# Ledger of designs, part 155: peptides against a protein of PDB entry 4U39

Target 1, 302 residues: chain A of PDB entry 4U39
Amino acid sequence: SIKVIGVGGGGNNAVNRMIENEVQGVEYIAVNTDAQALNLSKAEVKMQIGAKLTRGLGAGANPEVGKKAAEESKEQIEEALKGADMVFVTAGMGGGTGTGAAPVIAQIAKDLGALTVGVVTRPFTFEGRKRQLQAAGGISAMKEAVDTLIVIPNDRILEIVDKNTPMLEAFREADNVLRQGVQGISDLIATPGLINLDFADVKTIMSNKGSALMGIGIATGENRAAEAAKKAISSPLLEAAIDGAQGVLMNITGGTNLSLYEVQEAADIVASASDQDVNMIFGSVINENLKDEIVVTVIATG

## One batch from the design tools (peptide; made by RFdiffusion4, then SolubleMPNN)

Design b2_p24_3_s2 (from b2_p24_3, 13 letters changed)
Fold by OpenDDE base, seed 2:
Structure b2_p24_3_s2 (fold): chain B 302 residues (1-302), chain A 24 residues (1-24)
Amino acid sequence: as target 1 above (302 residues)
Amino acid sequence: DEELKKKSEELQKTKGNVFQVIRS
């Protein structure tokens, strides 16, 4: 089974966005120290952590409280993650609960033998230096606790959105990018397409790879596959070019008119931009809602 | 579409799910 665990406010917002977008084939778990915020989760499984420590009042933006809350609730987390083949741990780094608890939860998943993938955001620069420093510590801890850690730099989202985008919408876009990171991988396993990957393929590419970057490209029209692939490999979300990656996981999602030639064209573009020794796997997904759009998601590992 | 399935199977066999970009 595939489990997605949202940790803290940002992680739970991302999980809500996944549920709203009908990401299939995954089980959702919401984890928070704030009981009121947890009640707003759409996840089937809701877990309050650190009930004794926090009394449901949240972590007060302190990562050490988030860490201790997860440690207090270790057995409950183990029970909720038991039997998962793959675990996505999603969080907004820089906060109390997400930053502190996500590494602990990830380690629990890894110790259970699940393929453990972190999908996390760095805070926007405008959230201030304290959040950036807390996020850096949390990301470092996540890196040791996961098989692959996808880090999304929120500041790069501002390069994709309109310049007049309100701050609140920038956070919603961060939640959407977290959704895309999870869905871009989970759909390869859980959603039938033209080219299906098995869990073993994904495990081979993602096991013990450390940090990863994600690129996303969307296009329409006659050259939509090529354009989407080019946008994905040049995505602002990529803090570095995909040249140098040891592994690439690629998702080509299209409507019912997605052709095998388009899938191949997109794959060839990504392969050509990658190193000669890169292990690249790609899958295709059919999403009837995309109509004439193609979405290419690239996860570069190593 | 049987032709699409066959092409998909051929692509899976020839390049595998793992593309090693062997640039000659």
Scores: peptide ipSAE 0.000, ipTM 0.343, DockQ to the pose 0.146
Fold by OpenDDE base, seed 4:
Structure b2_p24_3_s2 (fold): chain B 302 residues (1-302), chain A 24 residues (1-24)
Amino acid sequence: as target 1 above (302 residues)
Amino acid sequence: DEELKKKSEELQKTKGNVFQVIRS
């Protein structure tokens, strides 16, 4: 089974966005120290952590409170994660609960033998130096606790949105990028396809790889596959070129009119931009909601 | 479906990549 755990406010907003977009084949778990915020989650499983420590009033933007809250609730987290083959841990770094609890939850998942993937955001620079410093500590702790850590730099989202985009919409876009990172992987595993990927192949690319980068490209029109692939490999979310990656996971998602030729064209572009010795896995997903759009997601590991 | 599967298997052999077609 695949489990997605949203940790704290940002992680739970991302999980809500995943549920709203009907991401299938995954179990959703919402984790928070704030009981009122947790009640707004759409997840089937809701877990309040640190009930004795926080009394449901949240972590007060303190990562040490988030950490201790997860430690207090360790047995409950273990029970909720038991039997998972893969666990996604999603959080916004820089806060109290997400920053402190996400590494503890990730370590619990890894100790249970699940393929553990972190999908987290760095805060925007405008959120201030305190959040950046807290996020750096949380990211470092996540890197030690996961098999693969996808880090989304929120400041790079400002390069792909309109300059007049309200701050609230920039946060919604960060939640959407978190969704795309989880969905780009989960759809390749959880959805029965014409050719099933062996979970072992995904595990080979993602196990003990440390930090990963994600690129996303979206295009329409006659050359949509090539354009989407080129946008993915040149994405502002990629802090480095993919040519240094040891592993590449690629998802090509399109509507019912997605052709095998388009899938091949997109895969060839990404392969040509990658190292010759790269272990590359690619899959295609048909999503009827995309109509004429193609979405290419690239995850570079190692 | 069979034709897509055959082409996918050919792509896998030629490129050494794992190819999956998923409908969602």
Scores: peptide ipSAE 0.000, ipTM 0.354, DockQ to the pose 0.172; fails the geometry check
Fold by OpenDDE base, seed 3:
Structure b2_p24_3_s2 (fold): chain B 302 residues (1-302), chain A 24 residues (1-24)
Amino acid sequence: as target 1 above (302 residues)
Amino acid sequence: DEELKKKSEELQKTKGNVFQVIRS
């Protein structure tokens, strides 16, 4: 089974966004130290952590409280994650609960033998230096606790959105990018396409790879596959070029009109931008909601 | 799909990349 665990406010917002977008074939778990915020989760499983420590009042933006809260609730987390083949741990880094608890939860998942993938955000620079420093510590702890850690730099989202985009919409876009990171992988396993990956294929490319970068491209029209692929490999979310990656996982998602030619064209573009010795795995997914759009998601590992 | 397999094998040969032909 595939489990997605949202940790803290940002992680829970991302999980809500995944549920709203009907991401299939995954079980959702919401984890928080704030009981009131947790009640707003749409997840089937809601877990309050650190009830004794925090009394449900949250972590007070302190990662050490988030860490201790997850440690207090370790047995409950183990039971919730039991039997998962794959666990996505999603969080907004820089806060208290997400930053502190996500590495602990990831380690629990890994110790249970699940393929453990972190999908986390770095805070926007405007959220302040304290959040950036807390996020850096949390990301470092996550890297040791996961098989693959996808880090989304929120500041790069500002390069994709209009300069007049309200701050609230920028946060919603960050939640959407977290959704895209999880869905881009989970759909390869859980959603039928023209080229289906199995869990073993994904495990081969993602096991013990450390940090990963994600690029996303969306396009329409006659050259949509090529354009989407080019956008993905040149995505502002890629802090480095994909040519240095040891592994590439590619998702090519389209509507019912997605052709094998388009899948090949997109794969050729990404392969041409990658190292000659790269281990590249690609899958295709059919999403009836995309109509004429193609979405290419590239995850570069190593 | 045999055609998908062939295309993946051709891509692998052209790029030297181990494309695991994910069988549909």
Scores: peptide ipSAE 0.000, ipTM 0.335, DockQ to the pose 0.098; fails the geometry check
Fold by OpenDDE base, seed 1:
Structure b2_p24_3_s2 (fold): chain B 302 residues (1-302), chain A 24 residues (1-24)
Amino acid sequence: as target 1 above (302 residues)
Amino acid sequence: DEELKKKSEELQKTKGNVFQVIRS
């Protein structure tokens, strides 16, 4: 089974976005120290952590409170994660609950023997230096607790949105990128497509790989596959070229009109941009909601 | 649906195994 655990406000917003976009084949768990925020979650499983410590009032933007809250609730987290083959831990780093609790939760998942994937954001620079420093500590802790850690630099999201984009929309885009990171992997396993990967294939690419970068490309039209692939490998979300990655996971998602030729064309472009010695796997997913769009997601590991 | 199945079957033959990208 695949479980997605959203941790804290940003993680829970991402989980809500996943549910709203009908990401299939996953169980959703919402974790928060704030009981009121947790009640707004669309997840089937809602877990308040650190009830004694926080009294449901949240972590006060303190990662140490988030950490202690997860430690207090360890047994409950273990029970919720038990039997998962794969666990996605999603959080917005820089806050109290997400930053502190996500590494603890990830470690619990890993200790249970699940393939543990972190999908987290770095805060925007405008969120201030304190959040950046907290996020750096949380990311470091996550790296030790996961098999693969996808880090989304929120500042790079500003390069793909309009310059006049309101702050609230920038956060929504961050939630959407978190969704894309989880869905880009989970769909390869859980969603029938033209090329399905098994869990073992994904595990081979993602186990003990450390930090990963994600690129996303979306295109329409006659050359949509090539354009989407080119956009993915040149994505601002890729802080580095995919050249030098030891592993590449690629998702090619299209509508019902997605052709084998388009899948191959996209895969060839990503392969050509990758190292000669890279372990690359790719899957193809059909999403009827995309109509004429192709979405290429590239995850570069190592 | 049938066309998707055929495409899927054809693609499954080309299932991206964990392959080493060999640059030509």
Scores: peptide ipSAE 0.005, ipTM 0.388, DockQ to the pose 0.113

Design b2_p24_3_s3 (from b2_p24_3, 12 letters changed)
Fold by OpenDDE base, seed 1:
Structure b2_p24_3_s3 (fold): chain B 302 residues (1-302), chain A 24 residues (1-24)
Amino acid sequence: as target 1 above (302 residues)
Amino acid sequence: MKELEELDEELKKTKGNVFQVRYS
């Protein structure tokens, strides 16, 4: 089974976005120290952590409170994660709950033997230096607690949105990028297809790989596959080129008109931009909601 | 199905890739 655990406000917003976009084949768990915020979650499983410590009032933007809250609730977290083959831990780094609790939750998942993938954001620079410093500490702790950590630099989202994009929309886009990171992997495993990847293949690419970068490309029209692939490998979300990656996970998602030729074309572009010795796995997903769009997600590991 | 299998084998041979098609 695949479980997605959203931790704190940002993680739970991402989980809500995943549910709204009907990401299939995953169980959603919402974790928060804020009981009121937790009640707004669309997740089936809602877990308040640190009830004794915080009394449901949240972590006060203090990562140490988030950490202690997860430690207090360790047994409940273990029970909720038990039997998962894969666990996605999603959070916005820089806050109290997400920054502090996500590494603890990730470690619990890893200790249970799940393939543990972190999908987290760095805060925008405008959120202030304190959040950046807290995020750096949380990311460091996540790296030790996960098999793979996808880090989304929110500042790079500003390069892919309109300059006049309201701050609230930039946060929504961050939630969407978190969704794309989870979905780009989960669909490869959880969605029935014509050709099945073994979970073992994903595990080989993602186990003990440390930090990962994600690129996304979207395109329409006759060359949509090639354009989407080119956009993905040149994505501002990639803080480095994919040519240095030891592993590449690629998802090519299109509508019902997605052709094998388009899949091949996109895969060849990404492979050509990668190291010759790279372990690349890729999947094609049919999503009826995309119509004429192709979405290419590239995750570079190692 | 055959076309997908042929494509997968070609990609594996040329790029060392694992190919999957999923429907959602």
Scores: peptide ipSAE 0.007, ipTM 0.375, DockQ to the pose 0.134; fails the geometry check
Fold by OpenDDE base, seed 4:
Structure b2_p24_3_s3 (fold): chain B 302 residues (1-302), chain A 24 residues (1-24)
Amino acid sequence: as target 1 above (302 residues)
Amino acid sequence: MKELEELDEELKKTKGNVFQVRYS
């Protein structure tokens, strides 16, 4: 089974976005120290952590409170994660609950033997230096606790959106990028009634790889596959070129008109940008909601 | 081209909405 755990406000917003976009084949768990915020979650499983420590009033933007809250609730987290083959831990770094609790939850998942993937954001520079410093500490702790950590630099999202984009929409886009990171992997494994990639193949690419980079490309028209692939490998979300990666996981998602020729063309472009010794796996997914769009997601590991 | 189109039709029949190709 695949479980997605949203931790704190940002992680829970991302989980809500996943549910709203009907991401299939995963179990959703919402975790928070704020009981009122947790009530707004659409997840099937809702877990309040640190009830004694926080009394449901949240972590007060303190990562140490988030950490202690997860430690207090360790047994409940273990029970909720038991039997998972794969666990996604999603959070916005820089806050109290997400920054402190996500590494603890990730370590619990890893200790249970699940393939543990972190998908987290760095705060925007405008959120201030304190959030950046807290996020750096949380990311460092996540790297030790996961098999693969995808870090999304929110400042790079500002390069993709219009300069006049309201602050609230920039946060919504961060939630959408978190969704794309989880969905880009989960759809390869968990699409009901379809022959998905062997979980063993995904595990080989993602197990004990440490930091990963994600690129996304979207295109329409006659050359949409090639354009989407080129956008993915040149994505602002990629802080480094893919040519240094030891492993590449690629998802090519299109509508019902997606052809094998388009899939092959996109795969060849990503392969040509990768190292010759790269272990690359790719899957193709049909999503009826994309109509004429192709979405290419690339995850570079190692 | 014909080989890819035939493979496309065969894969659609066998795998439904998810196509798996390992790049070697």
Scores: peptide ipSAE 0.007, ipTM 0.370, DockQ to the pose 0.441; fails the geometry check
Fold by OpenDDE base, seed 2:
Structure b2_p24_3_s3 (fold): chain B 302 residues (1-302), chain A 24 residues (1-24)
Amino acid sequence: as target 1 above (302 residues)
Amino acid sequence: MKELEELDEELKKTKGNVFQVRYS
């Protein structure tokens, strides 16, 4: 089974976005120290952590409170994650609960033997230096606790959105990018397909790989597959080129008119931008809502 | 199915890639 655990406010907003977009084949768990915020979760499983420590009032933007809250609730987290083959831990880094609790939850998942993938954001620069420093500590702790850690630099989202995008919409886009990171992987495993990827192939690419980069490309028109692939490998979300990646996961999502030729063309572009010895897995997903749009998600590991 | 299998085998031979098509 695949479990997605949203940790703190940002992680739970991302989980809500995943549920709203009908990301299939995953179980959703919402974790928070704030009981009121947790009540707004759409997740089927809701877990308040650190009830004794915080009394449901949240972590006060302190990562140490988030950490201790997860430690207090370790047995409950273990029970909620038990039997998962794969666990996604999603959080906005820089806050109290997400930054502190996500590494603890990730370690619990890993200790249970699940393939543990972190999908987290760095805060925007405008959120201030304190959040950036807290995020750096949380990301460092996540790296040790996961098999693969996808880090989304929120400042790079500002390069792909309109300059006039309101702050609230920039946060919604961060939630959407978190969704795309989880869905781009989960669809390779959980979505019924004509060809089933072995979970072992995903595990080989993602197990003990450390940091990963994600790129997204969207295009329409006659060359949409090639354009989407080129945009994905040159995405501002990539902190580095994918040419040194040891593993690549690619998701090609299109409408009912997505051709095998387009899938191959996109895959060839991504593979040509990668090392010759790269282990690349790719899936194509048909989404009737996309019509003429193709979305390529690339996750580079190693 | 046959075309997908052929493409998957071709991609595996050329680059070691694994191909999957999913419908949602």
Scores: peptide ipSAE 0.007, ipTM 0.386, DockQ to the pose 0.122; fails the geometry check
Fold by OpenDDE base, seed 3:
Structure b2_p24_3_s3 (fold): chain B 302 residues (1-302), chain A 24 residues (1-24)
Amino acid sequence: as target 1 above (302 residues)
Amino acid sequence: MKELEELDEELKKTKGNVFQVRYS
């Protein structure tokens, strides 16, 4: 089974966005120290952590409180994650709960033997230096606790959105990018009733790889596959080129009109931008909601 | 289903990569 655990405010917002987009084949868990915020979660499983420590009032933007809250609730987290083959831990880094609790939760998942993937954001520079420093500490702790850590630099989202984009829309886009990172991988494994990509192949690419980068490309029209692939490999979310990556995981998602030629064209573009010795896995997903759009998601590991 | 399986096999042969077609 695949479990997605959203940790703190940003993680829970991302999980809500996943549920709203009907991401299939995953179980959702919302974790927070704030009981009021947790009540707004759409997840089937809602877990308040650190109830004794925080009394449901949240972590006060202190990562150490988030850490201790997860430690207090370790047994509950273990029970919720039990039997998962794969665990996605999603959080916005820089806050109290997400920054402190996500590494603890990730370590619990890893200790249970799950393939543990972190999908986290760095805060925007405008959120201030304190959040950036807290995020750096949380990311470092996550790297030790996961098999693969996808880090989304929120400042790079500002390169994709209009300059007049309201701050609230920039946060919504960050939640959407977290959704795309989880979905881009989970759709390759979890689609019910279809032959899964061998979970062993995904595990080979993602196990003990440390940091990973994600690129996303979306396009429409006659050259949509090529354009989406080119946008994915040149995505501002890629802090480095995919050249030199040891592993590449690619998802090509389209509507019911997605052709074999388009899938091949997109995969060839990504392969041509990758090292010759790269271990590349790709999947094609049909999403009826995309109509004429193609979405290419690239995860570069190593 | 048959068309998707055929596509999967063709893509696997062409690229030597693990491929899967899924509906979501």
Scores: peptide ipSAE 0.000, ipTM 0.349, DockQ to the pose 0.144; fails the geometry check

Design b2_p24_3_s4 (from b2_p24_3, 13 letters changed)
Fold by OpenDDE base, seed 2:
Structure b2_p24_3_s4 (fold): chain B 302 residues (1-302), chain A 24 residues (1-24)
Amino acid sequence: as target 1 above (302 residues)
Amino acid sequence: EEELKKLSEELQKTKGNVFEVRRS
């Protein structure tokens, strides 16, 4: 089974976005120290952590409180994660609960033998230096606790959205990029494969790989597949070129009019930008909501 | 499904290390 755990405010917003977009084949778990915020989660499983420590009042933007809250609730977290083959841990780094609890939850998942993937954000520069410093500590702790860590630099989201995008919409876009990171991988596993990839192939590409890079490309029109693929491999979200990656996961998502030719064209572009000896997995997904859009998600590991 | 499988096989031949094509 695949479990997605949203940790703290940012993680729970991402999980809500996943549920709203009907990401299939996953179980959703919302984790928070703030009981009021947790009640707003759309997840089927809601877990308050650190009830004794915080009394449901949240972590006060202190990562050490978030960490201790997860440690207090370790047995409950273990029970919620039991039997998972794969666990996604999603959080906004820089806060109290997400920064402190996400590494603890990830370690619990890994200790249970699940393939553990972190999908987290760095705070925007405008959120201030304190959040950036806390996020750096949380990301370092996540790297040790997961098999693969996807880090989304929120400042790079500002390069892919309209310049006039309101601050609230920039946070919604960060939640959407977190969704795309989880869904880009989960769809590759949960969608019936035309070729029998067993879960072992994904595990081989993602197990103990450390940091991963993610690129996203969206396009419409006659050359939409090629344009989306080119945008994905040149995405501002990529902090480095993909040509040195040992593994590449590619998701090609389109509407009901997505053609095999478009899938081929997109896959060829990504493969041509990758190392010759790269282990590449690609999937095609039909999303009726995209209509004439193609979304290419590339995750580079190694 | 068969067409995507063939495409994956062709891509694997041309690019070397394509593991799988999945379709929802």
Scores: peptide ipSAE 0.005, ipTM 0.417, DockQ to the pose 0.125; fails the geometry check
Fold by OpenDDE base, seed 5:
Structure b2_p24_3_s4 (fold): chain B 302 residues (1-302), chain A 24 residues (1-24)
Amino acid sequence: as target 1 above (302 residues)
Amino acid sequence: EEELKKLSEELQKTKGNVFEVRRS
């Protein structure tokens, strides 16, 4: 089974966004120290952590409180994650609960033998230096606790949205990018397409790889597959080129008119941008809601 | 950039408001 665990406010918002977008084949768990925020979760499983420590009042932007809250609730977390083959741990880094609890939860998932993937955001520069420093510590702890860590730099989201985008919409876009990171992987396993991957293929690419980069491209028209692939490999979300990656996971999602030719065109572009010795796996997903759009998601590991 | 800097300074003063933005 695949489990997605949202940790703290940002993680819970991302999970809500996944549920709203009907991401299939995954179980959702919402974790928070704030009981009021947790009540707003759409997840089937809601877990308040650190009830004794925080009394449901949240972590007060202190990562040490988030950490201790997860440690207090370790047995409950273990029970919720038990039997998962894969666990996505999603959080916004820089806060109290997400930053402190996500690494603890990730380690619990890994210790249970699940393929553990972190999908986390760095705070925007405008959120201030304190959040950036807290996020850096949380990301470092996540890297030790996961098989693969996808870090989304929120500042790079500002390069893909309109300059006039309100701050609230920038945070919603960060939640959407977290969704895309989880869905781009989970759909390859859980959703039948033109080309199906098994869990073993994904595990080979993602197991003990450390940091990963994610690129996304969307296009329409006659050359939509090629354009989407080019956008994915040149995505602002990629902090580096994919040419040095040892592993590449590619998702090509289209409508019912997605052709094998388009899948091949997109795959060839990504392969040509990758190392000659890269282990590239690619899957296709059919999403009827995309109509004429193609979405290419690239995850580079190693 | 200047508006972002001003917003950053305001957010640093309010310490808690960025959490409220993520809850929305």
Scores: peptide ipSAE 0.000, ipTM 0.262, DockQ to the pose 0.011; fails the geometry check
Fold by OpenDDE base, seed 3:
Structure b2_p24_3_s4 (fold): chain B 302 residues (1-302), chain A 24 residues (1-24)
Amino acid sequence: as target 1 above (302 residues)
Amino acid sequence: EEELKKLSEELQKTKGNVFEVRRS
């Protein structure tokens, strides 16, 4: 089974966005120290952590409180994650609960033998230096606790959105990018498509790989596959070129009109931009909601 | 299935380390 655990405010917003977009084949778990925020979760499983420590009042933007809250609730986290083959741990880094609890939860998942994938954001520079420093510590702790850590640099989202985009919409886009990171992997395993990957293939690419980068490309029209692939490999979300990656996971998602030719064209572009010795896997997913759009997601590991 | 297999074989020849493509 695949479980997605959203940790803290940003992680829970991402989980809500996944549920709203009908991401299939995954179990959703919402974790928070704030009981009021947790009540707004759409997840089937809601877990308040650190109830004794925080009394449901949240972590006060302190990662040490988030960490201790997860440690207090270790047994409940273990029970909720039991029997998962794969666990996605999603969080916005820089806060209290997400930054502190996500590494603890990830370690619990890994200790249970699940393939543990972190999908996390770095805060925007405008959120201030304190959040950036807290995020750096949380990311370092996550790296030790996961098999693969996908880090989304929120500042790069500002290169994709309009300059006049309100701050609230920039956060919504960060939640959407977290959704795309989880869905881009989970759909390869859980959603029937033209080309399915088995869990063993994904495990081979993602096990003990450390940090990963994600690129996303979306296009429409006659050259949509090539354009989506080119956008994915040149995505602002890629802090480095994919040519240095040891592993590449690619998702090609389209509507019911997605052709094998389009899948080939997109795969060839990503392969051509990657090292010759790269371990590449790709899957193709049909999403009836995309109509004429193709979405290419590239995850570069190593 | 045959077209997917051909695609997989072509990609494997080009890059050497592409996993087998399985159709659902």
Scores: peptide ipSAE 0.000, ipTM 0.402, DockQ to the pose 0.079
Fold by OpenDDE base, seed 4:
Structure b2_p24_3_s4 (fold): chain B 302 residues (1-302), chain A 24 residues (1-24)
Amino acid sequence: as target 1 above (302 residues)
Amino acid sequence: EEELKKLSEELQKTKGNVFEVRRS
């Protein structure tokens, strides 16, 4: 089974966005120290952590409280994760609960033998130096606790949105990019398409790879597959070129009119931008909601 | 399945990369 755990406010907002977009074939778990915020989760499983420590009042933006809250609730987290083959841990780094608890939860998942993938954000520079420093500590702890860590630099989201985008919409876009990172992987396993991957294929690319980069491209029209692939490999979310990656996971998602030719064209572009010795796997997914759009997601590992 | 296998073989020959293609 595939489980997605949203940790703290940002992680739970991302999980809500996944549920609203009808991401299939995954079980959702919401984790928080704030009981009121947790009640707003759409997840089937809701877990309050650190009830004794916090009394449901949250972590006060302190990562040490988030860490201790997850440690207090270790047995409950273990029980919720039992039998998972794959666990996604999603969080906004820089806060209290997400920053402190996500590494603890990830380690629990890994110790249970699940393929553990972190999908997290770095805070925007405008959130201030304190959040950046807290996020750096949380990301460092996540790297030790996961098989693969996808880090989304929120400042790079500002390069893909309008300059007049309100702050609230920039946070919503960060939640959407977290969704795309999880869905881009989970759909390859859980959603039927033209080309499906098994869990063993994904495990080969993602096991013990450390940090990963994600690129996303969306296009429409006659050359949509090629354009989407080119946008994915040149995505502002890629902090480095894909040509240094040891492994590449590619998702090509389209509507019911997605052709094998378009899949081939997109895969050829990504392969041409990658190293000769790269282990590349690609899958295709049919999403009826995309109609004329193609979405290419690339995850570079190693 | 045969078409997907052929596609995988063509991609491997052209790019030198290892592609695993499985049809649902």
Scores: peptide ipSAE 0.005, ipTM 0.387, DockQ to the pose 0.108

